# Peptides against a protein of PDB entry 4DOW: the designs that were tried, part 103

Target 1, 157 residues: chain A of PDB entry 4DOW
Amino acid sequence: TFSWVGRPLPNRKQFQQMYREICMKINDGSEIHIKVGQFVLIQGEDNKKPYVAKLIELFQNGAEVPPKKCARVQWFVRFLEIPVSKRHLLGRSPPAQEIFWYDCSDWDNKINVETIIGPVQVVALAPEEVIPVDQKSEETLFVKLSWNKKDFAPLPP

## One batch from the design tools (peptide; made by RFdiffusion4, then SolubleMPNN)

Design b2_p23_8_s1 (from b2_p23_8, 7 letters changed)
Fold by OpenDDE base, seed 3:
Structure b2_p23_8_s1 (fold): chain B 157 residues (1-157), chain A 23 residues (1-23)
Amino acid sequence: as target 1 above (157 residues)
Amino acid sequence: SSEEELKKEIEKLSAEREKALAE
């Protein structure tokens, strides 16, 4: 169950109410608050690892009946999601905890908040920095580079 | 809003994502 936290932010978009924070109620009754700017795991298909995204906007789409709680996100991609034929462009074998900033706008970045599994920690690193590998939990993800379907590049500003 | 609708949305998202990344 998801519910908005706080009052809507001032905006000029008709039929949309923007928020800064959303509350996710978990099965055990506990609540997790997620804010714009934080990173989340998005549910994928069965037997697939969750997708990783940064929350850019939280909004209720009033044009839908009933209104839908939505988020606009910046996508990240996992190395194994990159085509085999292009993986060599990285020039190294990344650890499982490394993800890449998806630097394309060729698919929808709007999601239903109900697809959010929970928050996740994503740490940005410089290319020369070593990724600490935790083989037991892999709870923290790391990003060094972007992927634009052509090549890897330094992170955007 | 429902488990079925959510499943469909996840499937749609996954399909679009996989298609885009395969290019």
Scores: peptide ipSAE 0.662, ipTM 0.941, DockQ to the pose 0.760
Fold by OpenDDE base, seed 2:
Parts: structure tokens; C-alpha cells; sequence
Structure b2_p23_8_s1 (fold): chain B 157 residues (1-157), chain A 23 residues (1-23)
């Protein structure tokens, strides 16, 4: 179950109410608050790893019946989602914890908040920084580069 | 939405994502 936290933000789009925070209530009764700017795991197909995204906007779309709780996200991609023929462009074998900023707008970046599994920690690193793979960071994902379907590049500012 | 509707949305998203990334 998802519910909005706080009052709608000003300067709303028509038929939309914008929010800064949403509450996710889990089956055990616990609650997790997720805010714009945080990173989340999004449900994928069965037997696939969840997608990783940064929350850019949280909004309720009143144009739909019934109204739908939505999020606009910045997508990340996993190395194995990149075509085999292009993986060599990275020039190295990335650790499993590395993800890439998807630098394209060629598919929808709007999701149903009900597809959110939960929050995840994503840390941006400089190219020279080593990705730690210890017990403390085992669930942390790291991003150094963007992917635009043609080549890898430094992260956008 | 219903569980079935949510499943359909996930399938659609996944298909579009895979198609885009394959290009």
C-alpha cells in the first residue's frame, strides 16, 4: 500500500498533484518513506533482477480513472542489459555492483509506484575510485559512467 | 490497480526497455 506524505506541492500540472514523499506500507505493517531524489528498485519480469532508478518526481495522475500514483524516474541499466556486441566498449569487466546512468529518453520514464519494491543505495564514484565489495557495501550499487546505447561516458553533472 | 493490471504494466515496461536497449 502506498500513500502520499505531506501536502501537494505548489505549481501543479493540470490533473496532477505533485508530492515530495510517499509512504510504502509493507505486509508486516512496517512503513518505509521514500522521497524524490532517492533510489529505488523496480519490479521487472519474473526471474530477472529488479530495475534501478532514481526518483525525479512523485505525482498523482488525476486524468486516469481511478487516479494513479506515479513516479517519473531516471533509469539505470545493468551491464548485462547492454548488448553483448557493445560490452567491449567499456574496456573492462565491471563488478556486479556497478550500474550505468541511462542517457537516453527513448522509452517511458513514468512508472506506477506499485512497481516499487523498495529503496536502494546508489553511490556515484569518480572513475579513479575503487568500487568496494565488502560486507558493509554488499547491497550498495555504484555508478561511474553513463550509457547512451553508443558509448560509455562520464556521468552527467 | 489489480494484480493483473500491474503485471501487464510490468510486462509492457520490460518489453519496451529491452527493445530500446537492444538498439
Amino acid sequence: as target 1 above (157 residues)
Amino acid sequence: SSEEELKKEIEKLSAEREKALAE
Scores: peptide ipSAE 0.660, ipTM 0.941, DockQ to the pose 0.778
Fold by OpenDDE base, seed 4:
Structure b2_p23_8_s1 (fold): chain B 157 residues (1-157), chain A 23 residues (1-23)
Amino acid sequence: as target 1 above (157 residues)
Amino acid sequence: SSEEELKKEIEKLSAEREKALAE
C-alpha cells in the first residue's frame, strides 16, 4: 500500500494535490519512503526487467474516482530496449547496469504509484568514468548518456 | 485500483513504450 507523507505542497494544480514523499508498505510490514527526485523501479510486463524512472512529481489525481496516487517521471531506457539497428551507435557494449536518460516525450510520463516496485540507486557518471560492475546484485544502475532515438549524447544538465 | 486495472495499465504503458522506442 501507498500513503502520502507530509502535507501537500502549497502550489496546487486543479484537482491535484502534490507531495514530496510517499510511503510504500512492503509485505513484511516494513515501510520505505520515496521522495521526489529519487529513482524507482516500475513494474513492466511479465518476464521483462522493471523500468527505471526518476520521480519528478508525486500527486494525487482528484479528477479520478476514487482519487489516484500518481507520479510524473523521467524515463530511463535499458540498452536492450533500443532497436538492434541502432545499438551500434553507442560504439561499445554496455554493462547490464547501464541505463540511458530517455530524451523524448513521446509517451506518457504519468504512472500509478502502485506500479512502483521500489527505490533504486542510479548514479550519474562522467563519460570517462568506468562503470563498476557488480554481478552479485546489480542493484546500482549507472547513467552516462541520453538516448533520443537518434543518437546517444551527454546527459542533459 | 484493482489488480486487473493495474495490470492493464502496465500493459498499456509497456505497449506505448515499446512502440515509441521502436521508432
Scores: peptide ipSAE 0.661, ipTM 0.941, DockQ to the pose 0.772
Fold by OpenDDE base, seed 5:
Structure b2_p23_8_s1 (fold): chain B 157 residues (1-157), chain A 23 residues (1-23)
Amino acid sequence: as target 1 above (157 residues)
Amino acid sequence: SSEEELKKEIEKLSAEREKALAE
């Protein structure tokens, strides 16, 4: 269950109400607040790891009946989502915790908030920084590079 | 949304994502 937190933000988009924060109610009754700018895990298909995204916008789409609670996101991709034929372009074997900033806009970046599994910690690192791989940090994901379907590159500014 | 609708949305998202990434 998802509900908006706070007052809607001023915007000029027709049929949309924007918010800064949303509340996710978990099965045990506890609540998690997720804000714009945070990172989330998004449900994938069966036998697939969740997708990773940064929340850019939270909005209610009033054009739909009933209105949908939506988010606009910046996608990340996991290494295994990159075609096998292109993985060599990384030049190394990344740890499981590494994700890549998807530097393309060739598919929809709008999601239903109900697809959100929960928040996740994503840390941006410089190329020379070491990704810590220990039991305590297994929940943290790290990003060093972007992927634009052609090559890996330094993170966008 | 209903569980079925959510499932469809996930399937759609996944399909589009996979298609895009395969290029």
Scores: peptide ipSAE 0.661, ipTM 0.941, DockQ to the pose 0.761; fails the geometry check

Design b2_p23_8_s3 (from b2_p23_8, 8 letters changed)
Fold by OpenDDE base, seed 3:
Structure b2_p23_8_s3 (fold): chain B 157 residues (1-157), chain A 23 residues (1-23)
Amino acid sequence: as target 1 above (157 residues)
Amino acid sequence: SAKEELEKEIKKLDEERKKALAE
């Protein structure tokens, strides 16, 4: 169950109400608050490998009946999602914790908030920085580069 | 149902994502 936290932000869009925070209620009754700018795991067909995204906007689409709680996201991709023929372009074997900023807009970046599994920690690193691999950091994901379907590049500003 | 609609959306997302990344 998802519910908005706080009042709608000032917005000029006629059929949309924007929010900065949403509350996710878990089956055990506990609540998790997720804010714009945080990173989330999104449900896919493969339960073992959920998608990773950064929340850019949280909004209710009032044009739909009933109104739909939505999010606009920045996608990340995992190394194994990149075609085999292009993986060599990275020049190294990345650890499992590394993800890549998807630098394309060729598929929809709007999701139903109901697909959000929960928050996740994503840390940006410089290319020369080493990704720590320990039990405490196993749930933390790291991003160094972007992927635009042609090559890897430094992260955008 | 709401559950069915959600599953439909998830499937659609997966298909679009895989298609885009395969290019």
Scores: peptide ipSAE 0.646, ipTM 0.942, DockQ to the pose 0.756
Fold by OpenDDE base, seed 5:
Structure b2_p23_8_s3 (fold): chain B 157 residues (1-157), chain A 23 residues (1-23)
Amino acid sequence: as target 1 above (157 residues)
Amino acid sequence: SAKEELEKEIKKLDEERKKALAE
């Protein structure tokens, strides 16, 4: 169950109400608050490989019946999602915790908030920084580079 | 149902994502 936290933010889009924060109620009755700018895991067809995204916008689409709670996101991709023929472009074997900033806009970046599994920690690192492989931090993901379907590049500002 | 619609959306997202990344 998802519910908006706070009042709608000012915007000029008809039939859309924007929000800063949403509350996710979990099965045990506990609540998790997720804000714009945070990172989340998103449901895919494979439950063991959720997608990773940064929340850009939270909004309710009033044009739909019933209104849909949505989010606009910046996608990340996992190394194994990159075609085998292009993986060599990285020039190294990335750790399992590394993800890549997807630097393309060739598919929809709008999601239903109900596909959000929960928050996740994503840490941006410089290329020369070492990704810590600690059992206690296995849930933390790291990003050093972007992927634009042609090559890997330094992270966008 | 709402559950069926959600599953449909998840499937659509997955298909579009795989298609885009395969290029």
Scores: peptide ipSAE 0.645, ipTM 0.941, DockQ to the pose 0.748
Fold by OpenDDE base, seed 2:
Structure b2_p23_8_s3 (fold): chain B 157 residues (1-157), chain A 23 residues (1-23)
Amino acid sequence: as target 1 above (157 residues)
Amino acid sequence: SAKEELEKEIKKLDEERKKALAE
């Protein structure tokens, strides 16, 4: 179950109410608050690793019946999602914890908040920084580069 | 149902994502 936290933010979009924070109620009764700017895991194909995204906007779409709680996200991609023929462009074998900023706008970046599994920690690193692979950071994902379907590049500002 | 609709949305996302990344 998802519910909005706080009052709607001022916006000029008709039938859309924007929010800064959403509350996710888990089966055990506990609640997790997720804010714009945080990173989340999103449900994908069965038996596949969940997708990783950064929340850009949280909004309720009042044009739908019933109203739909939605989010606009910045997608990340995993190395294995990149075509085999292009993986060599990275020039190295990335650790399992590395993900890439998807630098394209060629598919929808709007999701139903009900597809959110939960929050995840994503840390941006400089190319020269070493990704720590220890027990303390096993749940943390790291991003150094972007992928635009043509090549890898430094992270956007 | 709401559950079926959500599953359809997830399926659509997967298909679009795979198509885009395959290019």
Scores: peptide ipSAE 0.644, ipTM 0.941, DockQ to the pose 0.794
Fold by OpenDDE base, seed 1:
Structure b2_p23_8_s3 (fold): chain B 157 residues (1-157), chain A 23 residues (1-23)
Amino acid sequence: as target 1 above (157 residues)
Amino acid sequence: SAKEELEKEIKKLDEERKKALAE
């Protein structure tokens, strides 16, 4: 269950109410607050690892009936989602915890908030920094590079 | 149902994502 936290933000878009924060109620009754700018795991196809995204906007789409709670996100991609023929461009075998900033806008970046599984920690690292891959940091994801379907590059500013 | 619609949305996302990344 998802519910908005706080009052709507000033917005000029028709039929949309923007918010800064959303509350996610978990099965045990506990609540997790997720804010714009945080990272989340998003439900994907069965037997697949969840997608990773950064929340850019939280909004209610009033054009739909009933109104839909949505988020606009910045996508990340996992190494195994990159075509086999292009993986060599990385020049290394990345650890499982590494994800890549998707530097394209060629597919929908709007999601239903109900697809959010929960928050996740994503840490940006410089290319020369070593990803701490151990049991202690197994739940943390790391991003060093972007992927634009052509090559890997340093993270955008 | 709402659940079915959500599943459709997830499926659509998967398809679009795979298509885009395959390019």
Scores: peptide ipSAE 0.644, ipTM 0.941, DockQ to the pose 0.803

Design b2_p23_8_s4 (from b2_p23_8, 9 letters changed)
Fold by OpenDDE base, seed 2:
Structure b2_p23_8_s4 (fold): chain B 157 residues (1-157), chain A 23 residues (1-23)
Amino acid sequence: as target 1 above (157 residues)
Amino acid sequence: KEEEELKKEIKEMDEERKKALAE
């Protein structure tokens, strides 16, 4: 169950109400608050690893009946999602914890908040920094580069 | 019905994602 936290933010979009924070109620009865700017895991098809995204916007789409709670996200991609023929462009074998900033807008970046599994920690690193393999950071994902379907590039600071 | 609709949305999302990344 998802519910908005706080009052709607000012916006000029018809049929849309924007929010800064949403509350996710989990099966055990606990609540998790997720804010714009945080990273989340998003449900994919069965037997697939969840997708990783950064929340850019939270909004209720009143144009739909019934209204939907939605989010606009910045997508990340996993190395195995990149075509085999292009993986060599990275020049190395990335660890499982590495994800890539998807630097394209050629597919929908709007999601139903009901697809959110929960928050996840994503840490940006410089290309020369080593990804830690500590148990404390086992659930932490790391991003160094962007992927634009043509090449990898360093993330801007 | 709501669960089925969500499954359809996820399926469409996956298909669109796969298509885009394959280019």
Scores: peptide ipSAE 0.645, ipTM 0.936, DockQ to the pose 0.816
Fold by OpenDDE base, seed 5:
Structure b2_p23_8_s4 (fold): chain B 157 residues (1-157), chain A 23 residues (1-23)
Amino acid sequence: as target 1 above (157 residues)
Amino acid sequence: KEEEELKKEIKEMDEERKKALAE
């Protein structure tokens, strides 16, 4: 279950209430708070690895019946999601922990908060920095580059 | 009912994502 934390933020959008933080209750009864700006794992179709996204907005869409708790996100993509014909553009074999900033707006960046599995740590690195590959750090994902369906590029400052 | 609706949304999201990334 998900519930809003705090008061709605000032918003000009009709039928929408924006929030800074949401609370997720886990099966054991514990609670995890997730805030705008944090990174999350998002459920995909069965037997697929979860997607990675940065939370940009948290909002309740009052135009829907019943009202829906939603998030607007910045998507990341995994290397294996990139077409085989374009993978060579990276020029290297990335570690499993590397993800790429999706630098396009050609698909919906709105999600149902119920698809959020939980928070995840994403660390931005410079191209020259080495991604640590340790069992203890396997939960941490790293991003060095963006992907715009044409080429890989350094992350903007 | 709610679970089925969520699954439908996820499926649609996956399809849209796959289509976009394939271009």
Scores: peptide ipSAE 0.646, ipTM 0.936, DockQ to the pose 0.817
Fold by OpenDDE base, seed 1:
Structure b2_p23_8_s4 (fold): chain B 157 residues (1-157), chain A 23 residues (1-23)
Amino acid sequence: as target 1 above (157 residues)
Amino acid sequence: KEEEELKKEIKEMDEERKKALAE
């Protein structure tokens, strides 16, 4: 269950109300507040690992009936989502905790908030920094590079 | 009904994602 937190933000988009924060109520009755700028796990098909995204916008789309609670996100991709033929471009075997900033706009970055599993911690590192792969940080994801379907590159500003 | 619609949406999202990344 998702509900908006706070009042709508000023915007000029027709039929859309923007918000800064959304409340996610989970099965045990507890509530988690998720804000724009935070990172979330997004439900995928089957039993695959969830997708990772950064929340850019939270908005209700009033053009739909019923109104839909949506988010616009910056996608990240996992190493295994990269075609086998291009994985060698990384030049190393990444740890399971590494994700990549998807530096393309060739697929929809709008999601239904109901696909959000929950928040996740994503830490940006410099390319030379070592990703801490220990039991204490297993839940933390790390991003060092972007992926633009052609090559890996330093993170965008 | 709502759950089915959500599942459909997720499926479509996955397909679009896979298609884009495969390029």
Scores: peptide ipSAE 0.645, ipTM 0.936, DockQ to the pose 0.813
Fold by OpenDDE base, seed 4:
Structure b2_p23_8_s4 (fold): chain B 157 residues (1-157), chain A 23 residues (1-23)
Amino acid sequence: as target 1 above (157 residues)
Amino acid sequence: KEEEELKKEIKEMDEERKKALAE
């Protein structure tokens, strides 16, 4: 279950209440707080690997009935989500922990917070920095480049 | 039914994502 933390942030958007933080209650009854700017794992269909996203906004969409707790996100993509025919553009075999900043606006970046599995650590690295792929850091994902469906590029500023 | 609706949303999200990334 998800619940808002704190009072809505001041905003002028009709039918929307914006928040800085949301609380996720997990199975054991404990709570995890997730804030704007953090990274989360998003549920995909069936048993697919979760998607990775950076939370840009948290808001309740009052235009829907019932109102939905939503988030606007910056998407990341996994290497295996990139078409086989274009993977060679990377010029290397990325480690499993590497994700890519999706540098396009061609699909919806709004999610239902109910699709959030939990927080995840994402670390931005320079291209020359080595991604640590030890078992201890396997839960940490790393991003060096963006993907815009045409080529890989340095991360957006 | 709420769970079913969520599944539908996830499915739609996946389809849109797959379509976009395939281009």
Scores: peptide ipSAE 0.646, ipTM 0.936, DockQ to the pose 0.806

## One batch from the design tools (peptide; made by RFdiffusion4, then SolubleMPNN)

Design b2_p24_1_s1 (from b2_p24_1, 11 letters changed)
Fold by OpenDDE base, seed 4:
Structure b2_p24_1_s1 (fold): chain B 157 residues (1-157), chain A 24 residues (1-24)
Amino acid sequence: as target 1 above (157 residues)
Amino acid sequence: SLPKIDQPDEPMTPWEQELLKKRE
């Protein structure tokens, strides 16, 4: 289950209440708090790899009946989510931990918070930087480049 | 909504699977 943490933030959006933080209550009764600006795993297809996204906004959409807890996100893509015909453009074989900033507007960037699996650590690196050895490969992701459906590019500023 | 792509058959890692189990 999901619940808002704290008071709504001041905003001018009709039918929307924005929040800084949301609480996930998991099956053992413990709670995981996720804040705007953090990265999350979003459920994909059955038994498929979760999507990766950065939380930009947390808001309750009062225009829906019943109101829904939603988020606006910046999407990332995994290498294997990139079309096979385009993967060669990277010019290298990326490690499993590498993801790419999705630099396109064709994906709906609004999600239901119920699709959030949990938080994930994403570390931005310069192209010349190496992945730290002290990080758990399956728990920490790294981003160096963006993907705009045409080519890879340096990360947006 | 979720991205409109056909996801590859890459399996979830044990850590990801554990997170999913905790949520369910």
Scores: peptide ipSAE 0.496, ipTM 0.895, DockQ to the pose 0.746
Fold by OpenDDE base, seed 5:
Parts: sequence; C-alpha cells; structure tokens
Structure b2_p24_1_s1 (fold): chain B 157 residues (1-157), chain A 24 residues (1-24)
Amino acid sequence: as target 1 above (157 residues)
Amino acid sequence: SLPKIDQPDEPMTPWEQELLKKRE
C-alpha cells in the first residue's frame, strides 16, 4: 500500500495535489519512505527487468475517478533496452550496473505509484571514473552518459 | 503509463525479485 507523507505542497493546479514524500508499506509490515529526487525501480512486463527512473514529482490526480496516486519521472534506459543497431555507438561493453539518462520526450513520464517496486541508488560518474564491476551491489546503478535515440552524450546539466 | 518499448529478455536480479515479492 502507498500513502502520502506530510501535507500537500502549495500548488495552483486545480485537480492535483503535490507531495514531497510517499510511504510504501511492504508485506512484512515495514515501511519505505520515498522522496522526490530519489530513484526507483518501476515494474516492467511480466518477468522482465524493471525500468529505472528518477522521481520528479509526486501528486494525487483528482481528475481521475477514483483519484490516483501518481508520479512524474525522468526515465533512464538500460543498455539492452537500446536498439541493437545502435549499441555499438557506445564504443565499449558496459557493465550490467550502467544505465543512461533518457534524453527524449517520446516516453510518457507519468506513472502510477503502485508500479514502484522500490528505491534504488543511482550514482553519477565522470567518464574517467571506473564503475565497480566486481561489487555485488545490486542496489546501486551508475550513470555516465545520456541517450537521445541517436547517440550517447555527456549527462545534461 | 509505462514506456512502450520491447524489453529485453534479461532476468531480474534476486534483489529485484525479492522487492517485487514484498509489495503488498
């Protein structure tokens, strides 16, 4: 289950209430708090690897019946989500923990919070920094570059 | 909504699978 934490933020949108934090309750009764600005795993297709996203906005959409708890996100892409014909543009074989900032607007960036699997740590690295490939840190992903469906580029400001 | 892309046949890690199972 998901519940809002704290009071709604000031907002001018008529049917939308914004929040900075949401609580995710898991089956053992424990709770995980997730804030705007954090990174999360989003459920993909059945038995498929989760998507990775950064939370940009948390909001309740009152225009829907019933109201839905939603999030606006910045998407990241995994290397294997990039078309096969374009992967060579990276010029290297990335480790499994590397993801890329998705620099396109063609993906819907609104999700239902119920699709959130859990939080994940995403660390931005300079190109010369080495990704620790030998570490068993499944909870940590690394980003060096963006992907705009045409080529890889340095991370946006 | 979720991205409309063909996801690769890459299995979830044990950690990811555990997180998914823990969701209420």
Scores: peptide ipSAE 0.497, ipTM 0.895, DockQ to the pose 0.747
Fold by OpenDDE base, seed 1:
Structure b2_p24_1_s1 (fold): chain B 157 residues (1-157), chain A 24 residues (1-24)
Amino acid sequence: as target 1 above (157 residues)
Amino acid sequence: SLPKIDQPDEPMTPWEQELLKKRE
């Protein structure tokens, strides 16, 4: 289950209440607090790897009945989610931990918070920096480049 | 909504599976 933490933030959007933090209660009764700016895993298709996203906004959509707890996200894409015909544009074989900033607006960036599996660590690296591939880093994802459906590029500022 | 792409048949890592299990 998900519940808001703290009071709503001031905003100008009608029918929306914005928050900085949400609490995720898992099956053992423990709680995980997730804040705007953190990265999360989003449930994908059945038995498929989860999507990766950065939380940009947390808000309750009061226009829906009942009100829905939602998030606006910045999507990331995994290498194998990129079309086969364009993967060669990277010019290298990335490690499994590398993801790419999705620099395109064709994906709906609003999600239901119930699709959040949990938080994940994402580290931004310069292109020349080496991505650790040892077992200790298997739970950390790394981003060096953006992907705009046409080509790879340096990360946006 | 979720991205509208065909996700590859890549298995989840044990860590990812554990997270998902905790959410269920």
Scores: peptide ipSAE 0.493, ipTM 0.894, DockQ to the pose 0.763
Fold by OpenDDE base, seed 3:
Structure b2_p24_1_s1 (fold): chain B 157 residues (1-157), chain A 24 residues (1-24)
Amino acid sequence: as target 1 above (157 residues)
Amino acid sequence: SLPKIDQPDEPMTPWEQELLKKRE
């Protein structure tokens, strides 16, 4: 169950109420609060790894009846989500914890908040920085590069 | 909506599985 936290943010977007924070109630009765700017795991196919995204906007879509709780996201891609024929362009074998900023517009960046599994930590690193991979870092993802379906590039500013 | 890609046959980690169970 998802519910808005706080009052709607001031905006002039028609048929949208924007929020800073949403509350996710889990089965044990506890609550997880997720804010704009945080990273989240999005449910994928059954028994498949979740998608990774950064929350850009949280909004209630008033154009729908009843209104739906939605989010606009910046997508990330996992290495194995990149076509096999283009993986060689990275020039190295990345650790499992590395993800890439998806720099394309062909993916719909609007999701239903009900697809959110939970928050995840994503750390941006410079290309020369080493990704720390150990038993205690399994819950942290790292990003160094963007992927635009043609090549890898430095992270956008 | 979700990305329209063929997700790899990579299993979820125990941590990810636990998160999903908690949400259900």
Scores: peptide ipSAE 0.491, ipTM 0.894, DockQ to the pose 0.772

